Peptides against a protein of PDB entry 4GMN. Designs and how they scored, part 94

Target 1, 375 residues: chain A of PDB entry 4GMN
Amino acid sequence: RYANITLLALVTLASIGTDFQETLVKGNQGSRESPISAADEEWNGFDDADGDAMDVDQKSSSGEDQEEDYEEIDVKEDDEDDDDDSITSEMQADMERVVGADGTDDGDLEDLPTLRELIQTAVPQLIRLSNLPIDSDESLTIQSHALSALNNISWTISCLEFANGENANIHNAWYPTAKKIWRKTILPILEADSADLKLATQVTSLAWAVARVLHGETPTDGNPHRKFISLYHSSKQQAGGNSNSIEEPEDPFQGLGVKCIGVVGSLAHDPAPIEVNREVGVFLVTLLRQSNNVPPAEIVEALNQLFDIYGDEELACDKEVFWKDGFLKHLEEFLPKMRTLTKGIDKRTQPELRTRADEALLNLGRFVQYKKKHA

## One batch from the design tools (peptide; made by RFdiffusion4, then SolubleMPNN)

Design b2_p14_6_s2 (from b2_p14_6, 5 letters changed)
Fold by OpenDDE base, seed 1:
Structure b2_p14_6_s2 (fold): chain B 375 residues (1-375), chain A 14 residues (1-14)
Amino acid sequence: as target 1 above (375 residues)
Amino acid sequence: LPSYPPPPMATVPE
């Protein structure tokens, strides 16, 4: 009885986390004319005021408007009000306020009561549940559900803009909790060195969501970047040996390898220790050099992490790692390989992977050009 | 903006 109620509560919290993300995406599509396709941020570099925008003459080929007369199929939407309003009107109103807020109110979470209760009341319980001794299948199920709920909450919060002091109230409330998730949930599971790839995937997903907010301020205790790099390599070794490959998730971007790259990339941002940045940067550049044996989705993620880490020339990591370790040469040498890789992805069978690879290729070209101008 | 679509949320177990 209590276990089933606990599991139901954990499922509900995981659902709320998902529904919040959907509401945030919908709300941001309504308020910002630019769809947060997190894909369409072309890496424009830092605003060099004097950058001659190469007018790529988009020759508008005026394709003739064939008015295909789409017959209005009057599909009577039977309004089955499946009021699976898992989002309470209060949760929706909180998320609409988060999306619609001009981010300037450094105020308390007083105006965000649901988010406040989620961060202050629910997350601490989820942290506790994720740390239960595993002594039964029931305790393992509880841990998995607690990790899923923490993952969903953490991802949803990581989709908020925190740049330029936007959502500072939420950031300030989340930041200590995110550090607590890292120290109390993520690190203990990583230190347990479990051969459970499912658990490793869950904790790595959560670690990525947390690290997307904490970046280089993520606690460096126990060198977690090395643990995720080791996990990356271990996962590749296991997939090669046992024919019981855990079915690679149908989505290439859900792979443990992508998640490991996302975590370590996020951990390497300023103000990360230069040696942490270097170890991660060398890992990422090494993936590009070994790209013939690396899944395309991992290459896309590795490129994108490299752009985010080394985009700013004012950062210590640009001089002390990027230039010093000769990363530009490796990126330039990778350009023709990336073109070949991207062209090899079938747009019909893997449209998302192709789109993200086309974008990463474009950004790689721009990034290499930028870095060559600032050499 | 984070240059990446957030990885898909963990599916709520049925």
Scores: peptide ipSAE 0.031, ipTM 0.726, DockQ to the pose 0.069; fails the geometry check
Fold by OpenDDE base, seed 4:
Structure b2_p14_6_s2 (fold): chain B 375 residues (1-375), chain A 14 residues (1-14)
Amino acid sequence: as target 1 above (375 residues)
Amino acid sequence: LPSYPPPPMATVPE
């Protein structure tokens, strides 16, 4: 009885996290339309003066067309208002406020009561459930559902803009909770060294969502970047040996390899320790050098992470890693390979992968030119 | 399982 109620609550929390994500994605698409400055170009209405009211008195004929009494079959469209009762009116109001709120510096989510209860009440229970002793298939199921709920919530929050002090209230409320997820859920599961690739994929997805907010402020204790690099290599060795169809997810960007790259890339951002940054940067550049044996989606993610890590010349990692370890040469040598890789993706069968590869190729060209100008 | 939206594209400085 209690287990079924717990599982239902976990599924409901995972659904809420997804619905909130879809609305934030729709809201952020609307805000990236730069308000076309309504230049009030006073369109000086041309005074089209010529008021020639030609009174064309056309007395057209009174044809008594027969009112065929089409009995309008009043098909009562039962508007089944599919009240998609999934999104409470309070959740929708919180979501609209998250998209429109000028960030107040106070970590008090007073204006966001549903998000506050999600972060302060629900997430701490999910952390507890994700870190229960595994002694049964029931406890493993509870852990998996708790990880799924944490992952959906964390991904949703990671889709908010936090640059330049935007959403500072949400950031300040989430930040201590994100660190708690990392220390109490992610690290213990990574240290248990489980051969369960499903659990490893779930924890890696959660780790990426958390690291997309914490970046280089993610706790470096126990060198978690090395554990994710090891997991990347182990996942490739297992896929190559056993014809056990771990069904590669239909979406190439949902693969464990992409998730590992996303985590370690996010962990390497400033203010990460320079040696963590170096180990990750060398890993990512090594993937580009080995690109003939790397899935295109992993190359796209590795490029995006390299641009985000090394885009700022004022950061210590630019001088101490990017220039010192000669990364520009490797990126320039990769340009012709990336053009070939991108052109090899069929736009009809893999439109998203092709679009993301075309964008990453464009950005690689820009990034190489930027770094050559600032050399 | 909810499909996670792909992470935003990296912005390269102009």
Scores: peptide ipSAE 0.031, ipTM 0.721, DockQ to the pose 0.756; fails the geometry check
Fold by OpenDDE base, seed 3:
Structure b2_p14_6_s2 (fold): chain B 375 residues (1-375), chain A 14 residues (1-14)
Amino acid sequence: as target 1 above (375 residues)
Amino acid sequence: LPSYPPPPMATVPE
């Protein structure tokens, strides 16, 4: 009973997080003519684990045909209009305010009561549930659902613009909570060194969402970038050995490899320590050098991360890493390989992957030209 | 796990 209510509440929080994300994507498309292709966010519902139908041996007791005249209770199909208005009018009003808010308010979420309760009341409980001792399948299920809810909330918040002081109130409210998620949920799971790739995928996704807001201000204690690089390599070794179909996500951008790249790329942004930036930059450039054995989606993500990390020439990492370690040469040598890779993607079978690869190729050409002018 | 919208693509300055 309590477990089922807790699971239902966690599923509901995860759903709310998804619906907010869809609303933000639609809202941002209205302001920027750049088509963020709405990937159809298919909510991959949890496959109900086929509960082993206990073979209740229906002992064929030939009990007599008592025609109990079950009165047709005319169950009025109350058309429960499934007002799948999963977004409450209050949530929608909060989202409209977030998209329209000029960053004038000093960190108060008074005008955003739903978002305030989500950050201040729900997220601290989800962090607690994600830290439960795993002693049963029930506790594992609760942890997984808590991670899913934290993930969806964190991703939704990461879709807000925080540049130039936009949404500063939300950023200031989220920032300490995001650091708490990192320290209390992400780091303990990464330190447990679990062989569970499902759990690793969930925590890596959450880590990416959190790191997309914290960037180089993400806590560097215990060198988490090395743990995600290690996880990247371990995931490739497992996929090559056991044809246990870990159902490769139908979306190539949902793979654990892409998520690991997204996390470590985000961790390497200024003001990250130069050594963290170097280790990540070398990892990303090494993927490009080994591109024949790397999925195209991981190459696209690695390129985007390299552009974001090294796009600013005023940053210490430009001089101390990008130029010093000769990254421009590796990017220039990768251009013809990227053209071949992109042309090899079938537009009919993988239209999104092809579009994102065409854009990453365009950006790579521009980036190489930019860096050559500023050499 | 709900699919996340792909992160916004990096805009390289021209």
Scores: peptide ipSAE 0.030, ipTM 0.717, DockQ to the pose 0.768
Fold by OpenDDE base, seed 2:
Structure b2_p14_6_s2 (fold): chain B 375 residues (1-375), chain A 14 residues (1-14)
Amino acid sequence: as target 1 above (375 residues)
Amino acid sequence: LPSYPPPPMATVPE
């Protein structure tokens, strides 16, 4: 009885986290005249100041109008009116305010009552539930649902823009809570050294969401980057041995390997300790060197983490790691391999993976050219 | 902006 009520509450909190994400995505699409998909973010270099937009005069070669008669596949949109009436008018109003208002720097969420209660009241309870002693299948189920709810909330918040002081009120309210999730939920689970790959995937997903906000300010206690690198390697060893269907997630970007790369990449951002940055950078560059045995989605994630970490030449990691450890040579040597890898992805069966690989290939070319000019 | 679509949310088991 008590457990069923707890599970229902956890499912409801995880659903609320999803509904917030969907509303945020819809709101961001509505406020931007052009849906800049997060995918279409070309790496433009760090110096946006020199507006030498290379007019790549794509001469539109007027190739002949082959009227391929696209048979209008009348995809009956079964309007499954999933009246997902789950989004309360208060949640919608909070999300409209998050998308439309420059937050005050005071960390006060007076104008965001639903988000305030989520961060201040719900999340501290989820942290407690994620730390329950595992003594039964029921306690394991409660932990899993608490981790799912924390994951969903943390991912939703990590999709907000916090650059240039945007959403500063939400950032300031979330930041201490994110550190608490890291110290009280993530680290204890990582230290328990469980062979449970499901639990490892859940905690790694949560760790990525939290690290996407905290970046290099993520607590370095116990060298968590090494634990995620170890988890990456352990996951590869287990997948190779037991052909038991650990259902490789249908989405290649949901794999534990991608999540491990995303976490360690985020942990390596400034102001991370240079040795943390170096260990992560060497790990990521090593994946590129071993690309023949690495899933394409992990290569895409590793490239983009390398661009984000080493895009700024003013950062200490540029001189002390990128240039000192000779990363440019490895990136340049990887360009022809990336072209082959990207061309090997079927656009029909894996359209998202192909798009993200095409973008990562383009950005790799630009990044290598940028770094060669600044050498 | 985070250049990556957030990984799909953990589906809550029905």
Scores: peptide ipSAE 0.031, ipTM 0.728, DockQ to the pose 0.069; fails the geometry check

Design b2_p14_6_s3 (from b2_p14_6, 5 letters changed)
Fold by OpenDDE base, seed 2:
Structure b2_p14_6_s3 (fold): chain B 375 residues (1-375), chain A 14 residues (1-14)
Amino acid sequence: as target 1 above (375 residues)
Amino acid sequence: LPSYPPPPMATVPA
């Protein structure tokens, strides 16, 4: 009886986290209707320069009226009104405030009562439940559901923009809680060294969500980057041996390998210790060198992590790792392999993977050109 | 860089 009520509460918290993400993604898609003409922007690094570069000289090229007869694909909106009314009017109002807020306020979540209660009341209980002694299948189920709820909340918060002091109130409220999740939930589970790949996948997903906010400020105690690199390698060894259908997630980006890359990439950002950055950078570049045996989704993730880590030339890791360890040469040598890899992805069967690979290929070309200009 | 959409959350199986 108490277990069923606890499980229902955990499922509800995980659902709330998912619904928040979907609404944030929809809201951020609406704000992204500024067509980032990603085509013509030279990669200029991650210059934090306050440069008023909004001089989009709209050269009105009067391109000729090719009446491409857009056949109205009458997408029947099958109004599957699955009114999953799980989003309360209060949650929706908090979401609209988060998407619309010019983040100026001193870490007070007074205006975000639902988010405040999630961070301050729910998450501390989820951390407790994720740390229960595992003595039964019921306790394993409770841990898994607590990890799923923590994952969903952490992912949702990691979708918020925190650059330039945006959402600073949410960031300041989340940051100590994120560190607590890392130290109290993630590290103990990683240290327990369980052969449970499902649990490892759940904790790695949570670790990625947390590390996407904490970056190089993620606690380095016990060298967690090495644990995730080890987990990456262990997952590859197990997948090759046991034809036990751990159903490779239908989504290539849900794989444990991708999640491990995402975690270690995020951990390597400034102000991470240079040795952490180097070990991660060498791992990522090694994946590119071994790309013939690496899933395309992991290559895409490894490339993005390399761009995000080494996109700023002012960072100590650029000089001490990127240039010193000769990463540019490896990226340049990988460019023709990436073109072949991307072309090998079927657009019909794997449209998302193809789109993300096309973007990563474009960015790789730009990044290599940028780094050659700044050599 | 286009911020990678977070990997779709693991839906808790209903």
Scores: peptide ipSAE 0.030, ipTM 0.726, DockQ to the pose 0.097
Fold by OpenDDE base, seed 1:
Order: C-alpha cells, then sequence, then structure tokens
Structure b2_p14_6_s3 (fold): chain B 375 residues (1-375), chain A 14 residues (1-14)
C-alpha cells in the first residue's frame, strides 16, 4: 500500500520533470523570435579573398508560371484538447517565468515556487529513496523510479541557459543540490560495482544531466571519469557476447555509450584537473581513431564534447592537453572518415542522426580550421 | 523512457 503510493508519487515526479522539459523546449522555440544574444561571436568565416570569380552565365530560362491551383485542404484542427493535466497551472506559470526571466542573481526562487519545491523538497527525498538498501524487488523499483525522477528534473534544469549570468537564481539554487545528487546518489551506485546495466544506464544518464551543469566543478572524488570510461568499455564487451542484448534503444542517442561520453566530456571542462581533462580527451580522441567500431551517435557526441572542452584557447587544457598531446592531427585525420561516416547514414531511416552528424562534420571542419589559425 | 533532449549542438568559436 505505501509502496504503491510512493511509486505513484515517483512516477508523477518523473512525468512532471519530462513535461516541464518539453514545455521549456517549446517555450525556448517560441521565444527565439527575441534575439537571444547568444554570444554568437559569429564565426566570421575567413574571407579567403582568392576565389576566382567563375562567371556563372545567367541563362535566363523563362519558365512559364503554371499556376497550379492548390486546393486548400481544410484540415479541421481537431482540437484534441489533450488536457495533459500533468502540468499544473502553477508549473506552467513557473516555466513561462523561467523561459522569460532575466533571473535575479541571489539564488532566491521566490518567483518560481514550483521549481523551488522541486529542488528544495522533492529532490532531497528522491536522493534518500535512491539510497535505500536494496532488499526486495519493491526497493529496487523505488530506486529506479527515484533515479528516473531525479534524471528528468536534472535534465530539465540542464537545458536552461546559465551563460552570462542567465538564470543565475536557478543555477545558484540547483548547484548545491546537483553536488548532493552526485555525492549521495551517483557515487554510491558507481561504487557498488553493480552488474545491472539498467541501473548503470539510469545513473549514467543522471550523471550526465548533473555534469552538464556542474562541468569541471563536478566532485572529482574517487576519479568518477575513470568509472564511466570503464563502464563504456564494459558495455561494449557485454553487447558483443550475450544474445540478451539490452534492446539497443530505438534512439541512438539514448545508448549507454553516448551517455558515458556525455558524462566524461562534461567532467573534463574547465576547471577540471588537467589530468582528468587529459584522460577524457585521450579517451574521446581514441574513439575517433577507432571509429570503425564505434556507433555514429557516439562519434557525434565525442566530437561535440571535444569542441566544447577545447573551443577556448585561453584555457589551460588547450595548451597542456590539446596542443601538447597533438589532438589537432587526430581531428584532421578524422575529417575524411567523418565525411564517409556521415554520408553513410540514411537520411530517410535516421534523419536526426544524419542531421546531427552533418552538423558535427561541419563543426569539425570549422574547428580544425580555427585551431590551425591559432597554432 | 522519457527521451532525453538532444544535447545542445557544440558551437565552434569564431
Amino acid sequence: as target 1 above (375 residues)
Amino acid sequence: LPSYPPPPMATVPA
């Protein structure tokens, strides 16, 4: 009886975290009519001035305008009021404020009462539930649902912009809680050395969401990056041997390998210890070198992580790792392989993977050219 | 499983 109420509450919190995310994503798509002054330092593409003006002969083919009378198909918008009653009017109002708020710097969530209660009241209980002794299938189910709820909340928060002091109130409220999730939930599960790949996938997912906010400020106690690298390798060994393949997630970006890369990449950002950065950077570059046996989604994630880690030339990791360990050469040598890999992805069957690979290929070309100029 | 939002695309600095 109590277990069922707890499970229902955990499912509800997990749903709330998902719905909050979906609506933040929709809200951020709508608000993009306001110029988010992203620091689009517009990569002013090099004016290579030497482009010979090939005279493209303006063959003025006067094609006749056939006015094809497009019959206006009156698509009745069936207002399926999918009253997804999962989002309370208060949660929606909090979310609209999060999308629109020039956040105050004080970490006070006075204007965000639902988010405040999620961070201050719900998350500490979820952390407790994720740490219960596993003595029954019910306790394992409770842990799994607590991890799912923590995951969805953490992912939602990790999708907020925190650059340039944006959402500083949310960041400041979340940051100590994120560190608590790391130390109390993630590390103990990683230290238990469980052969449960489902649990490992859940904790790695949560770790990625948490590390996307904490970056190099993620607690380095017990070298968690090495545990996730080990988990990456272990996951590859198990997929090759037992015909109980964990059903490869239908989404290639939901794989444990991608999640491991996302975690370790995030952990390697400044101000991470240079040795942590090096070990992660070498791991990521090694995936590119071994790309013949690496899923395309993991290559895309590894590239994005490499760009984010080594994009800033002012960071100590640029000189002490990127240049010192000769990463540019490996990235340049990978360009033709990435072109082949990307072209091999069917746009019809895997449109998202193809789009993300096309973008990662474009960015790889740009990144290599950028780094060659700043050499 | 709730789909993770795709991680933001990495931007290469100018």
Scores: peptide ipSAE 0.031, ipTM 0.719, DockQ to the pose 0.762
Fold by OpenDDE base, seed 5:
Structure b2_p14_6_s3 (fold): chain B 375 residues (1-375), chain A 14 residues (1-14)
Amino acid sequence: as target 1 above (375 residues)
Amino acid sequence: LPSYPPPPMATVPA
């Protein structure tokens, strides 16, 4: 009875986290109804220098367009009004305020009572439950559900914009709690060196969500970046041996490899120690060099992390790592491989992966040009 | 840079 109530409460907290994310994403999409094509989001680090576009005469081979009359199967979306009445009117009001609020600089959440209770009351209990001694299948189930709830809450908060002091009240309330999740939940599980790939995937997903807010301010105690790099390599070794391939998640971006890259990339941002940045940067560049044996989604994530880490020339890591370790050469040598990789992704069967790879290829070309101009 | 949507949340076991 108590276990079932605890599990139901953990499932409910994880659901609330998901619903909160979906509403934040929908609210941000509604404000983005300016059809700025995804092509025209200027990476603000690339001043459009008037480079003479060499007029490459694309000879239009007139392929005969066979108009295949695709019968539009009018899939009646049965609007099953799944009135998932899980969202209270108070939660909805908090979600609407978060999407529209100019954040105050204080960590006070007076105007966000549901989010306040989630951060201040629920999360500390979830941290406690994630640290229970594993002595039964029940305690393992409680830990897994507590990690799922922490993951969902942490991911939702990591979707908020915190640049330029936006949502500073939420950031300031979350920041000490995020550090507590890292120190009390993530580090102890990583130190236990469990062979449980399910637990490793859960803790790595949570670590990525937390590190997306803390970046280089994530506690460096015990070199957690090396643990995630080791986990990346261990996960690849296990997949090669036993034909009990953990079914690769249907979504290529949900793989443990992608999550490990996302964590270590986030940990390497300024103000991370230069040695942490170097070890991560070398790991990411090494994936590009070995790209023939790396899933495309991991290459996409590794590229994005490299762009975010080394996009600012004023940061110490630009001079001390990027230029000093010769990363530009490796990126330039990878550009033709990325074109081949991206073209090899079927747009029909993997549309998201293809779009994300086309974007990463475009950004890689721009990044290499930028770094050559600033050399 | 297009902010990649975060990976979907861990599915709560039914």
Scores: peptide ipSAE 0.030, ipTM 0.729, DockQ to the pose 0.068
Fold by OpenDDE base, seed 4:
Structure b2_p14_6_s3 (fold): chain B 375 residues (1-375), chain A 14 residues (1-14)
Amino acid sequence: as target 1 above (375 residues)
Amino acid sequence: LPSYPPPPMATVPA
């Protein structure tokens, strides 16, 4: 009885996290319409040249319009008010505020009561449920649902813009909770060294969502980047051996390999320790060198992570890792391989993968040119 | 399980 109520509550929290994500994605698509600078193109008024209106005496031929009595089939549009009862009016109001909030620096969510309750009340309970001793299939199910809810909430929050002090109130409220998820949920499950690839995939997805906000400020205790690199390699060894491997997700970007790359890439951002950055950078560059045996989606993710990690020349990792370890040469040598890889993706069968590969190829060309100018 | 939207594409400085 209590387990079924707990599972229903976890499914509901996971749904709320999804619905919030869909609205944030729609809102961010609207804001990424760069204001077309209304350059006041002074619409130089088309000088109404006094074109003599030739009086074309259109003789009204009185055609007897036969009123064909079209019986208006009164299609009662049953307005099925799909009252999508899933989104409360309070959630909708919070979502509208998140898209428009000039963030006050105070981590006070007074204006965001639903998001506040998710972060302050729901997430701490989900962390407790994800840490239950696994002694039954029921406890494993509760853990899996708690991880799914944490994952959805964390991914939703990670889709907010936090650059340049945007959404600072949400960032400041989430940041200590994100660190708590990392230390209390992610690390203990990674340390348990479970052969459960489903659990590993759930934890890696959650770790990526959390690391997309914490970046290099993610706790480096116990070298979690090495565990995700090891998980990447172990997942590839298992997929090659057993034909009964977990069906690769239909979406290439939902694969465990992509998730591992996303986590370790995010962990390597400034202010990560230079040795963590180096180990991750070498891992990512090694994937590009071995690209013939790497799924295209993992190559796209590895490139994006390399651009984000090494895009700023003022960072210590630029001098101490990128230039010192000769990464530019490897990126330049990879350009012709990336062109071949991208052209090999069928636009009809894999349109998203092709689009993201075309963008990553374009960015790789720009990045190599940028780094050559700033050498 | 909802499909997580793919992470935003990396922007290289101009």
Scores: peptide ipSAE 0.031, ipTM 0.720, DockQ to the pose 0.759

